# Peptides against a protein of PDB entry 1EMU, part 136

Target 1, 132 residues: chain A of PDB entry 1EMU
Amino acid sequence: PPYLKWAESLHSLLDDQDGISLFRTFLKQEGCADLLDFWFACTGFRKLEPCDSNEEKRLKLARAIYRKYILDNNGIVSRQTKPATKSFIKGCIMKQLIDPAMFDQAQTEIQATMEENTYPSFLKSDIYLEYT

## One batch from the design tools (peptide; made by RFdiffusion4, then SolubleMPNN)

Design b2_p30_5_s2 (from b2_p30_5, 14 letters changed)
Fold by OpenDDE base, seed 5:
Structure b2_p30_5_s2 (fold): chain B 132 residues (1-132), chain A 30 residues (1-30)
Amino acid sequence: as target 1 above (132 residues)
Amino acid sequence: SSARDAISELVAEALLEEKDLDEVLDAYFS
């Protein structure tokens, strides 16, 4: 069943709507749903084609992601991303150089945080175990 | 996957519209 695939990799968990729903519920209880929300935000941003018709939308989204997750020094995403990574993102925003890959390093670092901490904990959680 | 793509787009759109992600995603998963 799908729940066994979720235990094999975070990738499999994040490919399944039910898996994502349960994992996000768990993260909310742990006070760190922003990790997952940021991860999906980065994916959504990267999918926007850099063309004339999308320029305004891409800039607005980049600013929104930056203000919500990177600029907030007390947020978990900010605390789990490296200073150099945050500085790079800030630079892109200030210069309005918003390449589709501008959040890739931050997304990688947040993914590593989930892989090392929240994902293993989720697999031991009542939420996951009661589902199985 | 389709689920990953759909949720990524939903999150991005919610951020663009400055909507509460909990409300948006709760509605989506309901």
Scores: peptide ipSAE 0.817, ipTM 0.973, DockQ to the pose 0.912
Fold by OpenDDE base, seed 4:
Structure b2_p30_5_s2 (fold): chain B 132 residues (1-132), chain A 30 residues (1-30)
Amino acid sequence: as target 1 above (132 residues)
Amino acid sequence: SSARDAISELVAEALLEEKDLDEVLDAYFS
């Protein structure tokens, strides 16, 4: 069943709607749903093709992601991303240089955080275990 | 995956429209 695949990799978990739902519920209880939300935000942002017609939309989204997750120094995403990474993102925003990959490093760092901490904890959680 | 793509797009749209992600995603997963 799918829940067994979820235990094999975070990738498998995040490819499954039910898995994502349960994992996000768990993260909310732990006060760190922003990790997952940011991860999906970055994915969504990267999917927007850079073109003249999308420039305004891409800039707006980049700003939204930055202000919500990076600028907030008390947020878990900010605390789990390296200063150099956040500085780079800030620079992109300030210069309005909105490359599709501008959040890639931050997304990688947040993914590592989930891999090392919240994902293993999820697999030990009542939410996951009761689902199985 | 289709789920990942759909949720990524949903999150992006919610951020653009400054909607509450919990409300948006709760509705999606319901």
Scores: peptide ipSAE 0.816, ipTM 0.973, DockQ to the pose 0.909
Fold by OpenDDE base, seed 2:
Structure b2_p30_5_s2 (fold): chain B 132 residues (1-132), chain A 30 residues (1-30)
Amino acid sequence: as target 1 above (132 residues)
Amino acid sequence: SSARDAISELVAEALLEEKDLDEVLDAYFS
């Protein structure tokens, strides 16, 4: 069943709607749902193709992600991303150079944070264990 | 996956519209 695949990899968990729902509920209880939300935001951003028709949309989304997750020094995403990574993102925003890959490094770092901490904890949580 | 893509799009749209992600995602998963 799918819940067994969730225990095998974070990738499998994040590819399953039920898995995502349970994991996000767990993260909210832990006060760190922003990790997952940021991860999905980066994925959504990367999917927007650079072209004249969505230039404003891409810039607006990049700014929104930056302001909500990177600029907030007290936020968990900001605390779990390296200064050089945040500086690069800030530079892209300031220069209005909005490459589809501009959040890739930050997304990788946040994914590593989840892999090392919240994902293992989720598999030990009542939310997951009672579901299985 | 389709689930990952759908939720990524939903999150992106919510951020663009400056909506509360908890409200948007709670509604989606209900």
Scores: peptide ipSAE 0.817, ipTM 0.973, DockQ to the pose 0.899
Fold by OpenDDE base, seed 3:
Structure b2_p30_5_s2 (fold): chain B 132 residues (1-132), chain A 30 residues (1-30)
Amino acid sequence: as target 1 above (132 residues)
Amino acid sequence: SSARDAISELVAEALLEEKDLDEVLDAYFS
């Protein structure tokens, strides 16, 4: 069943709607749902094609992601991303150089945080275990 | 996956509209 694949990789968990739902519920209880939300935000941003019709939308989204997760020093995403990574993102925003990959490093760092902490904890949680 | 793509798009749109992600995603998963 799918829940067994979830235990094999975070990738498998995040490819399944039920898995995502349960994991996010768990993260909310742990006060760190922003990790997952940011991860999905980065994925959504990267999917937007750079073109004339998307230019303003892409910039707006980049700014929204930056303001909500990177600029907020009290946020878990900000605390779990490296200063150089945040500085790079800020630079892109300020210069309005909105490359589709501008959040990739930050997403990688947040993914690593989940891999090392929240994902393993989820697999030991009553939410996951009761589902199995 | 389709789930990953759908949720990524939903989150992006919610951020663009400055919606509460908990409300948006709760509604989506319900």
Scores: peptide ipSAE 0.816, ipTM 0.973, DockQ to the pose 0.899

Design b2_p30_5_s3 (from b2_p30_5, 13 letters changed)
Fold by OpenDDE base, seed 5:
Structure b2_p30_5_s3 (fold): chain B 132 residues (1-132), chain A 30 residues (1-30)
Amino acid sequence: as target 1 above (132 residues)
Amino acid sequence: SSARDAVSELVANALLEELDLDEVLDKYFS
């Protein structure tokens, strides 16, 4: 069943609607849903084609991601991303150099945080175990 | 996957429109 695949990799968990739902519920209880939301935000941003018709949308989205997750020094995403990574993102925003890959490093760092901490904890949680 | 793509798009659009992510995603997963 799908829940067994979720235990094999975070990738499998995040490819399944039920998996995402349960994992996000768990993260909310742990006060760190922003990790997952940021991860999906980065994925959504990267999928937007850099063309004339998307320039305004891409810039607005980049700014929104930056303000919500990177700029807030007390936020979990900010605390789990390296200063150099945050500085790079800030630079892109300030210079309006909105490359589709501008959040890739931050997304990687947040993914690592989930892999090392929240994902293993999720697999030991009542939410996951009761689902199985 | 389709689920990953759908959620990514929902989150991105919610941020663009400054919508509450919990409300948006609760509706999607319900």
Scores: peptide ipSAE 0.826, ipTM 0.975, DockQ to the pose 0.947
Fold by OpenDDE base, seed 4:
Structure b2_p30_5_s3 (fold): chain B 132 residues (1-132), chain A 30 residues (1-30)
Amino acid sequence: as target 1 above (132 residues)
Amino acid sequence: SSARDAVSELVANALLEELDLDEVLDKYFS
């Protein structure tokens, strides 16, 4: 069953609708849903192909991601990303240099945080165990 | 995966429209 795959890798968990749902529910209870939301936001952003017609949309989304997750120094995403990473993102926003990969490093750092902390905890959680 | 793609797009659009992510995602996963 899929839940066994979820225990094998975070990748498998995030590739499954039910897995995402349960994991996000868990993260919300832990006050850490922003980690996952940011991760998906970055993925969504990267998928927007840079072109003249998408420039405004991409800039708007980048700004939204920045303001919501990076600029908030008290947010968990901000606390789990390195200062240099956040500074780079800020620079991109200020200069309006919106490369599709501008959030990649931050996403990697947040993914590492989930891999090391929240994902293992999820697999030990009542939410996951009761589902199995 | 299709699930990852769908959620990613949903989150991105929600942020663009400044929608409440909990509401958007709760609806999606319902």
Scores: peptide ipSAE 0.825, ipTM 0.974, DockQ to the pose 0.920
Fold by OpenDDE base, seed 2:
Structure b2_p30_5_s3 (fold): chain B 132 residues (1-132), chain A 30 residues (1-30)
Amino acid sequence: as target 1 above (132 residues)
Amino acid sequence: SSARDAVSELVANALLEELDLDEVLDKYFS
């Protein structure tokens, strides 16, 4: 069943609607749902093709992601991303150089945080165990 | 996957429209 695949990899968990739902519920209880929300925001951003028709939309989204997750020094995403990574993102925003890959490094760092901490904890949680 | 793509798009659109992510995602997963 799908829940067994979730225990094999975070990738499998995040590819399943029920898995995403349960994992996000768990993260909310732990006060760190922003990790997952940021991860999905980065994925959504990267999917927007750089063209004239998407220019305003892409810039607006990049700014929204930056303000909500990177700029807030007290936020968990900001605390779990390296200063050089945040500086690069800030530079892209200030220079209005909005490359589809501009959040890739930050997304990688947040994914590593989930892999090392919240994902293992989720597999030990009542939410996951009671689902199985 | 389709689930990953759907949630990614939903989150991106919510941020663009400055909507509450909890409300948007709660509705989606209900």
Scores: peptide ipSAE 0.825, ipTM 0.975, DockQ to the pose 0.924
Fold by OpenDDE base, seed 3:
Structure b2_p30_5_s3 (fold): chain B 132 residues (1-132), chain A 30 residues (1-30)
Amino acid sequence: as target 1 above (132 residues)
Amino acid sequence: SSARDAVSELVANALLEELDLDEVLDKYFS
């Protein structure tokens, strides 16, 4: 069953709607849903085609991600991303150099945080053990 | 995956519209 694949990799968990739902519920209870939300935001951003028709939309989204997760020093995402990574993102925003990959490093760092902490905890949680 | 893509798009759109992600995603997963 799918839940067994979830235990094999975070990738498998995040490729499954039920897995995402349960994991996010768990993260909310742990006060760190922003990790997952940011991860998905970065994925969504990267998928936007850099073309004339998307220029304003991409910039707006980049700014939104930056303001919500990177600029907030009290946020879990900000605390789990390296200063150089956040500085790079800020630079991209200020220079309006909105490359599709501009959040990749931050996403990688947040993914590592989940891999090391929240994902293993999820697999030991009542949510996972009782509802799958 | 389709699930990953769908949620990614949903989150992106919610951020663009400055919507409450908990509200948006709770509704989606309900």
Scores: peptide ipSAE 0.825, ipTM 0.975, DockQ to the pose 0.923

Design b2_p30_5_s4 (from b2_p30_5, 15 letters changed)
Fold by OpenDDE base, seed 4:
Structure b2_p30_5_s4 (fold): chain B 132 residues (1-132), chain A 30 residues (1-30)
Amino acid sequence: as target 1 above (132 residues)
Amino acid sequence: SEARDRISELVTEALLEDKDLDKVLDEFFS
């Protein structure tokens, strides 16, 4: 069943709607749902094609992601991203140079955080174990 | 995957509209 695949890789978990739902519920209880939300925000952002019709939308979205997850120094995403990474993102926002890859490093760092901490914890959680 | 695509779009749209992500995603996962 799919839940066995979830235990094999974070990738498999994040490809499954039920898996994502359970994982997010777990993260909310742990006070760190922002990790997953940011990860999906970055995924969605990168998919937006840089063209004239998307320029305003992409800039607005980049600013929203920055303000919500990077700018807040007390937020878990900010705490789990490196200063140089956050500075780079800030620079992109200030210069209005909105490259599709501008959040890639931050997303990678947050993904690593999930891989090393929240994902393993999820697999040991009551939420996951009781689902199986 | 379809799930990843749908959720990433929901998240970005919610951020663009300054909507409560918990409410948006709760509705989606309901």
Scores: peptide ipSAE 0.830, ipTM 0.976, DockQ to the pose 0.878
Fold by OpenDDE base, seed 2:
Formats: structure tokens, sequence, C-alpha cells
Structure b2_p30_5_s4 (fold): chain B 132 residues (1-132), chain A 30 residues (1-30)
């Protein structure tokens, strides 16, 4: 069943709508849903092709992601990303150099945070265990 | 996956429109 695959890898969990729903519910209770939301934001951003028709949209989205998750020094995403990573993102925003991969390093760092902390905790949570 | 694609697009659109992600995602998962 799918819930067993969720325990095998975070990748499997994040490929399943029910898994994502339960995991996000857990993260909300832990006050760290921003980790997952940011991860999905980065995924969605990278999918936008850098073309003339998407230029304004991509810039606006990059700014929104930056303001919501990177700029806030008290936010969990900001706390779990390296200063150099955040500085690079800021530079891209300021220079309006919006490469599809500009959030990749930050996404990697947040993914590592989930892998090392919240994902294992989720598998021990009542939310997951009661679902199984 | 399809789920990942749907949710990532939902999140980015919500951010573009400055919508409450909790509300948007709660509606989607309901």
Amino acid sequence: as target 1 above (132 residues)
Amino acid sequence: SEARDRISELVTEALLEDKDLDKVLDEFFS
C-alpha cells in the first residue's frame, strides 16, 4: 500500500497526494509547514520556462518566494538555509536575473532538513501511525 | 508525479495571487 512506500522515501511521500496532505498536517502542528510549501514553490518555479510570455510572471513569483520564505530571518526556511544561499537568491532578485535553477540550492537544503528531522518524526507521529 | 505537479502549481499560483496557502491547500485536500 502507498503508506508503506511513504516510509521508504521522502520522494515517495511527496509523490502521493494523500501522503502530502498528511505530512503537511503534521508539519502545521509542528509549526513548520513552510518547509514543505517552500519546497513545492521551488518545484513549481523551476517548471516555468524562461520565455517572453513568462518573464513578468517568473519575476513576480521569484520575488514572492523570496519575500515570504527567504527575507524573513525569523522564518524556519530562512533559518534552515545557508547565508551564502540566501545571499545568492537576493542577488538574483536585485539584478533581476531569474534563472529557473536559482532556488535549487535552497530547495536542496530544505529537503535535507526535512529528511533529517521532520520526515522521520512524521513516520513516528500519531497522524501517520493511525493512518496505517 | 501528477500529485506533485498539481500541488506545486497550486502553491505557485497562490503565491502569485498572495493568497493564504492554508486556505488554498485545505480546500484542495478536502
Scores: peptide ipSAE 0.830, ipTM 0.976, DockQ to the pose 0.884
Fold by OpenDDE base, seed 3:
Order: structure tokens, then sequence, then C-alpha cells
Structure b2_p30_5_s4 (fold): chain B 132 residues (1-132), chain A 30 residues (1-30)
């Protein structure tokens, strides 16, 4: 069943709507749903192809992601991303150099945080175990 | 995956519209 695949990799968990739902519920209880939300935000942002018609939308989205997750020093995403990574993102925003990959390093760091902490904890949680 | 695509789009749309992400996703997962 799908829940067994979720235990094999975070990738498998994040490819399944039920898995994502349960994982997000768990993260909310742990006060760190922003990790997952930011990860999906970066994924969605990277999918937007640069073109004349998307320029304003992409810049607006980049600014929204930056303001909500990177600039907020009290947020878990900000605390789990390296200063150099946050500085790079800030630079892109200030210079309006909005490359599709501008959040890739931050997404990688947040993914590592989930892999090392929240994902293993989820697999030991009552939410996951009761689902199985 | 389809799920990943849908959720990533919901998240980015919510951010663009400055909507409460918890409300948006709670509704989607309901």
Amino acid sequence: as target 1 above (132 residues)
Amino acid sequence: SEARDRISELVTEALLEDKDLDKVLDEFFS
C-alpha cells in the first residue's frame, strides 16, 4: 500500500495527496508546517517559465515567498536556511534577477531539515502509525 | 506527480493572493 512507500522516501510521501495531507497535519501539530509549505512554494515557483507575460507574476511570487519565509526571522524556514542562502535570495529580489532556480538552495536546505528531523518523526507519529 | 503539481499550484496561488494557506489547504484536503 502507498503508506509503505511513504516510509521508503520523503519523495514518495510528497508525491501522494494522502501522504502530504497527513504529513502537513503532523507538521502543524509540531508548529513547523512552513517547512512543507515553503518546499511546495519553491516547487511551484520553479515551474513558472520566464517570459514577458510572466515577468510581473514571477517577481510578485518571489517577493511573497521571500517576505513570508525568508525575511521572517522568527520563522522556522529562516532559522533553517543559511545566511548566505538568504542573502543570495535577497540580492535576487533587490536586483530583480528572478531566475527559476533562485530558491533551489533554500529548498535543498529545508528538504534536508525535513529529511533529518520532521520526516523521521512523522514515521514514528501516532498520525502515521494509526493510518497504517 | 499530480498531487505535487496541484498542491504546489495551490500554494503559489495562495501566496500571490495573500490568502491564509491553512484555510486553503484545509479546504483542499477536506
Scores: peptide ipSAE 0.830, ipTM 0.976, DockQ to the pose 0.864
Fold by OpenDDE base, seed 5:
Structure b2_p30_5_s4 (fold): chain B 132 residues (1-132), chain A 30 residues (1-30)
Amino acid sequence: as target 1 above (132 residues)
Amino acid sequence: SEARDRISELVTEALLEDKDLDKVLDEFFS
């Protein structure tokens, strides 16, 4: 069953709608749903192809991601990303250099945080265990 | 995956429209 694959890798968990739903519920209870939301925001952002018709939309989205998750130093995403990574993102926003990969490093760092902390905890949680 | 694609799009659209992300995703997962 799919839930066994979820225990094998975070990637498998994040490929499954039911898995994502359960994991996000767990993260909300832990007060860290922003980790997952930011991860998906970065994924969605990277999918937007740079072109004349998308330029305004991409800039607006980049700014929204930055303001919501990076700018607030007290936010969990900000606390789990390195200063150099946040500075780079800020620079891209200020210069309006909106490369599709501009959030890749931040996404990697947040993914590592989930891999090391919240994902293992999820697999030991009542939410996951009761589902199995 | 399809799930990952749909959820990532929902998240970005919610951010662009300044909507409550919890509300959007709760509705989606219902």
Scores: peptide ipSAE 0.830, ipTM 0.976, DockQ to the pose 0.865

Design b2_p30_6_s1 (from b2_p30_6, 13 letters changed)
Fold by OpenDDE base, seed 5:
Structure b2_p30_6_s1 (fold): chain B 132 residues (1-132), chain A 30 residues (1-30)
Amino acid sequence: as target 1 above (132 residues)
Amino acid sequence: MPMEVTSEEALAIADEIVEKLLEEEEKEEE
């Protein structure tokens, strides 16, 4: 069943609607749902191909992601991303150089945080265990 | 570098989050 695959990899968990829902519920209880929301925001951003029709939309989205998750020094995403990574993103926003991969490093760092901390804890949580 | 999801359900969630962020951004500009 799917819940067994979720225990095998974070990828399996994040590729399943039910897995995402349960994991997000767990993260909310831990006060760190922003980790998952940021991760998916970056995924959605990267999917927007650069073109004339997407220019304004991509810039606005990049600014939104930056202001919500990176600029807030008290936010968990900001605390779990390296200063150099945040500085790079800031530079892209200021220079309006909106490359589809501009959040890749930040997304990778947040992914590592989930892999090392919240994902293992989720597999030990009552939410997951009661689902199985 | 980052992990990629492939299911239509996961990709749909990404799109929904994007749309919410854009809506919030539009409100801040007003």
Scores: peptide ipSAE 0.774, ipTM 0.952, DockQ to the pose 0.891; fails the geometry check
Fold by OpenDDE base, seed 4:
Structure b2_p30_6_s1 (fold): chain B 132 residues (1-132), chain A 30 residues (1-30)
Amino acid sequence: as target 1 above (132 residues)
Amino acid sequence: MPMEVTSEEALAIADEIVEKLLEEEEKEEE
């Protein structure tokens, strides 16, 4: 069953609608749902191919992600991303160099945070265990 | 580099989050 796959890898969990839902519920209880939301925001951003028709949209989205998750020093995403990573993102925004991969490093760092902390905790949580 | 999701459900969630962020961004500009 899918819940067994969720325990095998974070990828299996994040690629499953029910897994995402349960994990997000857990993260909200832990006060760190922004980790997941940011991760998916980066995924959605990278999907937008740069072209004339979506240039403004991509810039607005990049700015939105930056302001919501990176610029907020009290946010968990900001606390779990390295200063150099945040500075790079800021530079891209300021220079309007909006490469599809501009959030890749930040997304990787947040992914590592989930892998090392929240994901293992989720597998030990009542939410997951009661589901099994 | 980062892990990629492939299911249509997961990709739809990503798109939904993107749209919400864009809506919030537009409201902040007003």
Scores: peptide ipSAE 0.773, ipTM 0.952, DockQ to the pose 0.889
Fold by OpenDDE base, seed 1:
Structure b2_p30_6_s1 (fold): chain B 132 residues (1-132), chain A 30 residues (1-30)
Amino acid sequence: as target 1 above (132 residues)
Amino acid sequence: MPMEVTSEEALAIADEIVEKLLEEEEKEEE
């Protein structure tokens, strides 16, 4: 069953609707659902191909991600991203240089945080264990 | 570098989060 694959890799968990739902529920209880939401926001952002029709949308989305997760000093995403990474993102926003990969480093850092901390804890949680 | 999801369901969740962020951004500008 899928829940066995979830225990094998974070990728299998994040690629499964039920896995995402359970993991997000767990993260909300831990006060860190923003980690997952930011990760998926970056994924969605990267999927938007640059073109004249998408330019305004992509800029607005980049600003939204930046303001909500990077600029929020009290946010867990901000606390779990390196200053140089946040500075780079700020620079992209200020210069309006919105490359599809501009959040890749931040997404990687948040991914590492989940991989090393919240994902292992999730696999030990009552939410996951009772589901199995 | 970041891990990529491939399932339709996971990609749909990404799209939903994007749309929500855009809606929130529009409201903040008003």
Scores: peptide ipSAE 0.774, ipTM 0.952, DockQ to the pose 0.895
Fold by OpenDDE base, seed 3:
Structure b2_p30_6_s1 (fold): chain B 132 residues (1-132), chain A 30 residues (1-30)
Amino acid sequence: as target 1 above (132 residues)
Amino acid sequence: MPMEVTSEEALAIADEIVEKLLEEEEKEEE
């Protein structure tokens, strides 16, 4: 069943609607749902192909992601991303150089945080175990 | 390089989060 695949890899969990829902519920209880939301925001951003019709939308989205997750000093995403990574993103925003891959490093770092901490904890949580 | 999701459901969730961020951005400009 799908819940067994979730225990095999974070990818399997994040590629499954039910898995995402349960994991997000768990993260909210832990006060760190922003990790998952940021990760998916970066995924959605990268999928927007650069073109004339998307220019304004992509810039606004990049700015929104930056202000909500990177600039927020009290946020868990900001605390779990390296200063150099945050500085790079800031530079892209200021220079309006909005490359589809501009959040890749930050997304990778947040992904590593989930892999090392919240994902293993989720597999030990009552939410997951009661579901199984 | 971050891993990629492939399911339609996962990609739809990404789109929903993007749209919410854009809505919040528009509200901040008011």
Scores: peptide ipSAE 0.773, ipTM 0.952, DockQ to the pose 0.858; fails the geometry check

Design b2_p30_6_s2 (from b2_p30_6, 13 letters changed)
Fold by OpenDDE base, seed 1:
Structure b2_p30_6_s2 (fold): chain B 132 residues (1-132), chain A 30 residues (1-30)
Amino acid sequence: as target 1 above (132 residues)
Amino acid sequence: SPMEVTSPAALAIADEIVEELLKEEEEEEK
């Protein structure tokens, strides 16, 4: 069953609707749902192909991601991303150079945070264990 | 490079998050 695959990799968990739902519920209880939301925001952002028709949308989205997750120094995403990474993102926003990969490093760092902390904890949580 | 998801469900969630962020951004601009 899918829940066994979730225990094998974070990828399996994040690529499954039920897995995402349960994991998000867990993260919300832990006060760190922003980790997952940011991760998916970056995924969605990267999927937007640069073109004239998407220019404004991509800029707005980048700004939104930056303001919500990076600029908030009290947020868990900000706390779990390196200063150089945040500075790079800020630079992209200020220069309006919105490359599809501009959040890749930040997403990688947040992904590592989940891999090392919240994901293992999730697999030990009542939410996951009761589901199995 | 960060890990990629490919399932329709995962991609749909990404889209939902994006749309929510855009709505919030629009509201902040008002």
Scores: peptide ipSAE 0.780, ipTM 0.956, DockQ to the pose 0.914
Fold by OpenDDE base, seed 3:
Parts: C-alpha cells; sequence; structure tokens
Structure b2_p30_6_s2 (fold): chain B 132 residues (1-132), chain A 30 residues (1-30)
C-alpha cells in the first residue's frame, strides 16, 4: 500500500495526495507547515512558462514567495535557508530577473530540512501510525 | 536540483498554493 512507500522515501510521500494531506496535518501540529507550503510553492512557480503572458504573474508570484517565506525572519523557512541563498533570491526580485530555477537552491535546502527532521518524525507520529 | 513530483494530485496542490499566494499578494497591494 502507498503508506509503505511513504516510509521508503520523502518523494513517495510528497507525490501522494493522502500522504501530502497527512504530512501537512502533522507539520501544522509541529508549527512548521510552511516548510511544505514553500516547497510546493516553488514547484508551482517553476512550472510557469517564461513568456510575455506570464511575465507579470511570475513576478508577482516570485515576490509573494519571497515576502512570505524568505523575508520573514521569524519564519521557519527563513531560518532554514542560508543567507547566500536568500540574498540571491532578493537579487533576482530586485533586478526582476525571474528565472524558473531561482528558488531551486532554497527549495533544496528546505527539502533537506524536511528529509532530516520532520519527515522522520512524521513516520513516528500517531498520525502516520494510526493510518497504517 | 530539488526533488520533483509528477502526480496530478501533487501538481494540483502546488497550483492551489500558488493561487493562494497570488491572492495574498494582491491583497497586500491594496
Amino acid sequence: as target 1 above (132 residues)
Amino acid sequence: SPMEVTSPAALAIADEIVEELLKEEEEEEK
């Protein structure tokens, strides 16, 4: 069953609707749902095709992600991303150079945080264990 | 390079989060 695959990899968990739902619920209880939301925001951002019709939307989205997760010093995403990474993102926003991959490094760092901390904790949580 | 998801459900969740962020951005602009 899918829940067994979730225990094998974070990828399996994040690629499954039920897995995402349960994991997000767990993260909310832990006060760190922003990790997952940011990760998916970056995924959605990267999917947007750079073109004339998407230019304004992409810029707005990049700014939104930056303001909500990177600029907020009290946020867990900001605390779990390296200063150089945040500085790079800021530079992209200020210069309006909105490359589809501009959040890749930050997303990778947050992914590592989940992989090393919240994901293992989730597999030991009542939420996951009761589901199995 | 970050991990990529490919299921329609996962991608739909990404889109929903994107849309919510855009709404919040528009509200702050007011």
Scores: peptide ipSAE 0.779, ipTM 0.956, DockQ to the pose 0.899
Fold by OpenDDE base, seed 4:
Structure b2_p30_6_s2 (fold): chain B 132 residues (1-132), chain A 30 residues (1-30)
Amino acid sequence: as target 1 above (132 residues)
Amino acid sequence: SPMEVTSPAALAIADEIVEELLKEEEEEEK
């Protein structure tokens, strides 16, 4: 069943609707749902291919992601991303250089945080275990 | 490079989050 695959990799968990739902519920209880939301925001952002008609939308989205997750010093995403990474993102926003990969490093760092901390904890959580 | 999801459901969730962020950004700009 899918829940067994979730325990094999974070990818399996994040690629499954039910897995995402349960994991997000867990993260909310832990006060760190922003990790997942940011991760998916970056995924969605990267999917938007640069073109003349998309420039404004992509810039707005980049700004939104930056303001909500990176600029917020009290946020867990900001706390779990390296200063150099945040500075790079800020630079992209200020220069309006909105490359599809501009959040890749940040997303990778947040992904690592999940892999090392919240994902293992989730697999030991009552939420997951009761689902199995 | 970061891990990528491929399922329609996961991608739909990404799209929903994007749309919500854009909506919030639009409201803040007003």
Scores: peptide ipSAE 0.779, ipTM 0.956, DockQ to the pose 0.898
Fold by OpenDDE base, seed 2:
Structure b2_p30_6_s2 (fold): chain B 132 residues (1-132), chain A 30 residues (1-30)
Amino acid sequence: as target 1 above (132 residues)
Amino acid sequence: SPMEVTSPAALAIADEIVEELLKEEEEEEK
């Protein structure tokens, strides 16, 4: 069953609707749901094709991600991303150079945070164990 | 490179989060 695959990899958890729902509930209780929301925001952003019709949308989205997650010094995403990574993103926003991969490094760092901390904790949580 | 998801459900969640961010951005811009 899917819940057994969730224990094998974070990928299987994040690629499953029920897995995402349970994991997000757990993260909210831990005060760090922004990790997951940011990760999915980056995924959605990267899939937007650079073209004339998407230019305004992509710029607005990049700004939104930056302001909500990167610029917030008290936010968990900001605390779990390296200064050089945040500076690069800021530079892209200021220069209006919105490459589809501009959040890749930040997404990788947040993914590592989940792998090392919240994902293992989730597998030990009452939410997961009672579901299984 | 970051890990990629491929299921329709996961991709739909990504789209929903994107749309919410865009909505919030427009509200703040006003």
Scores: peptide ipSAE 0.779, ipTM 0.956, DockQ to the pose 0.916

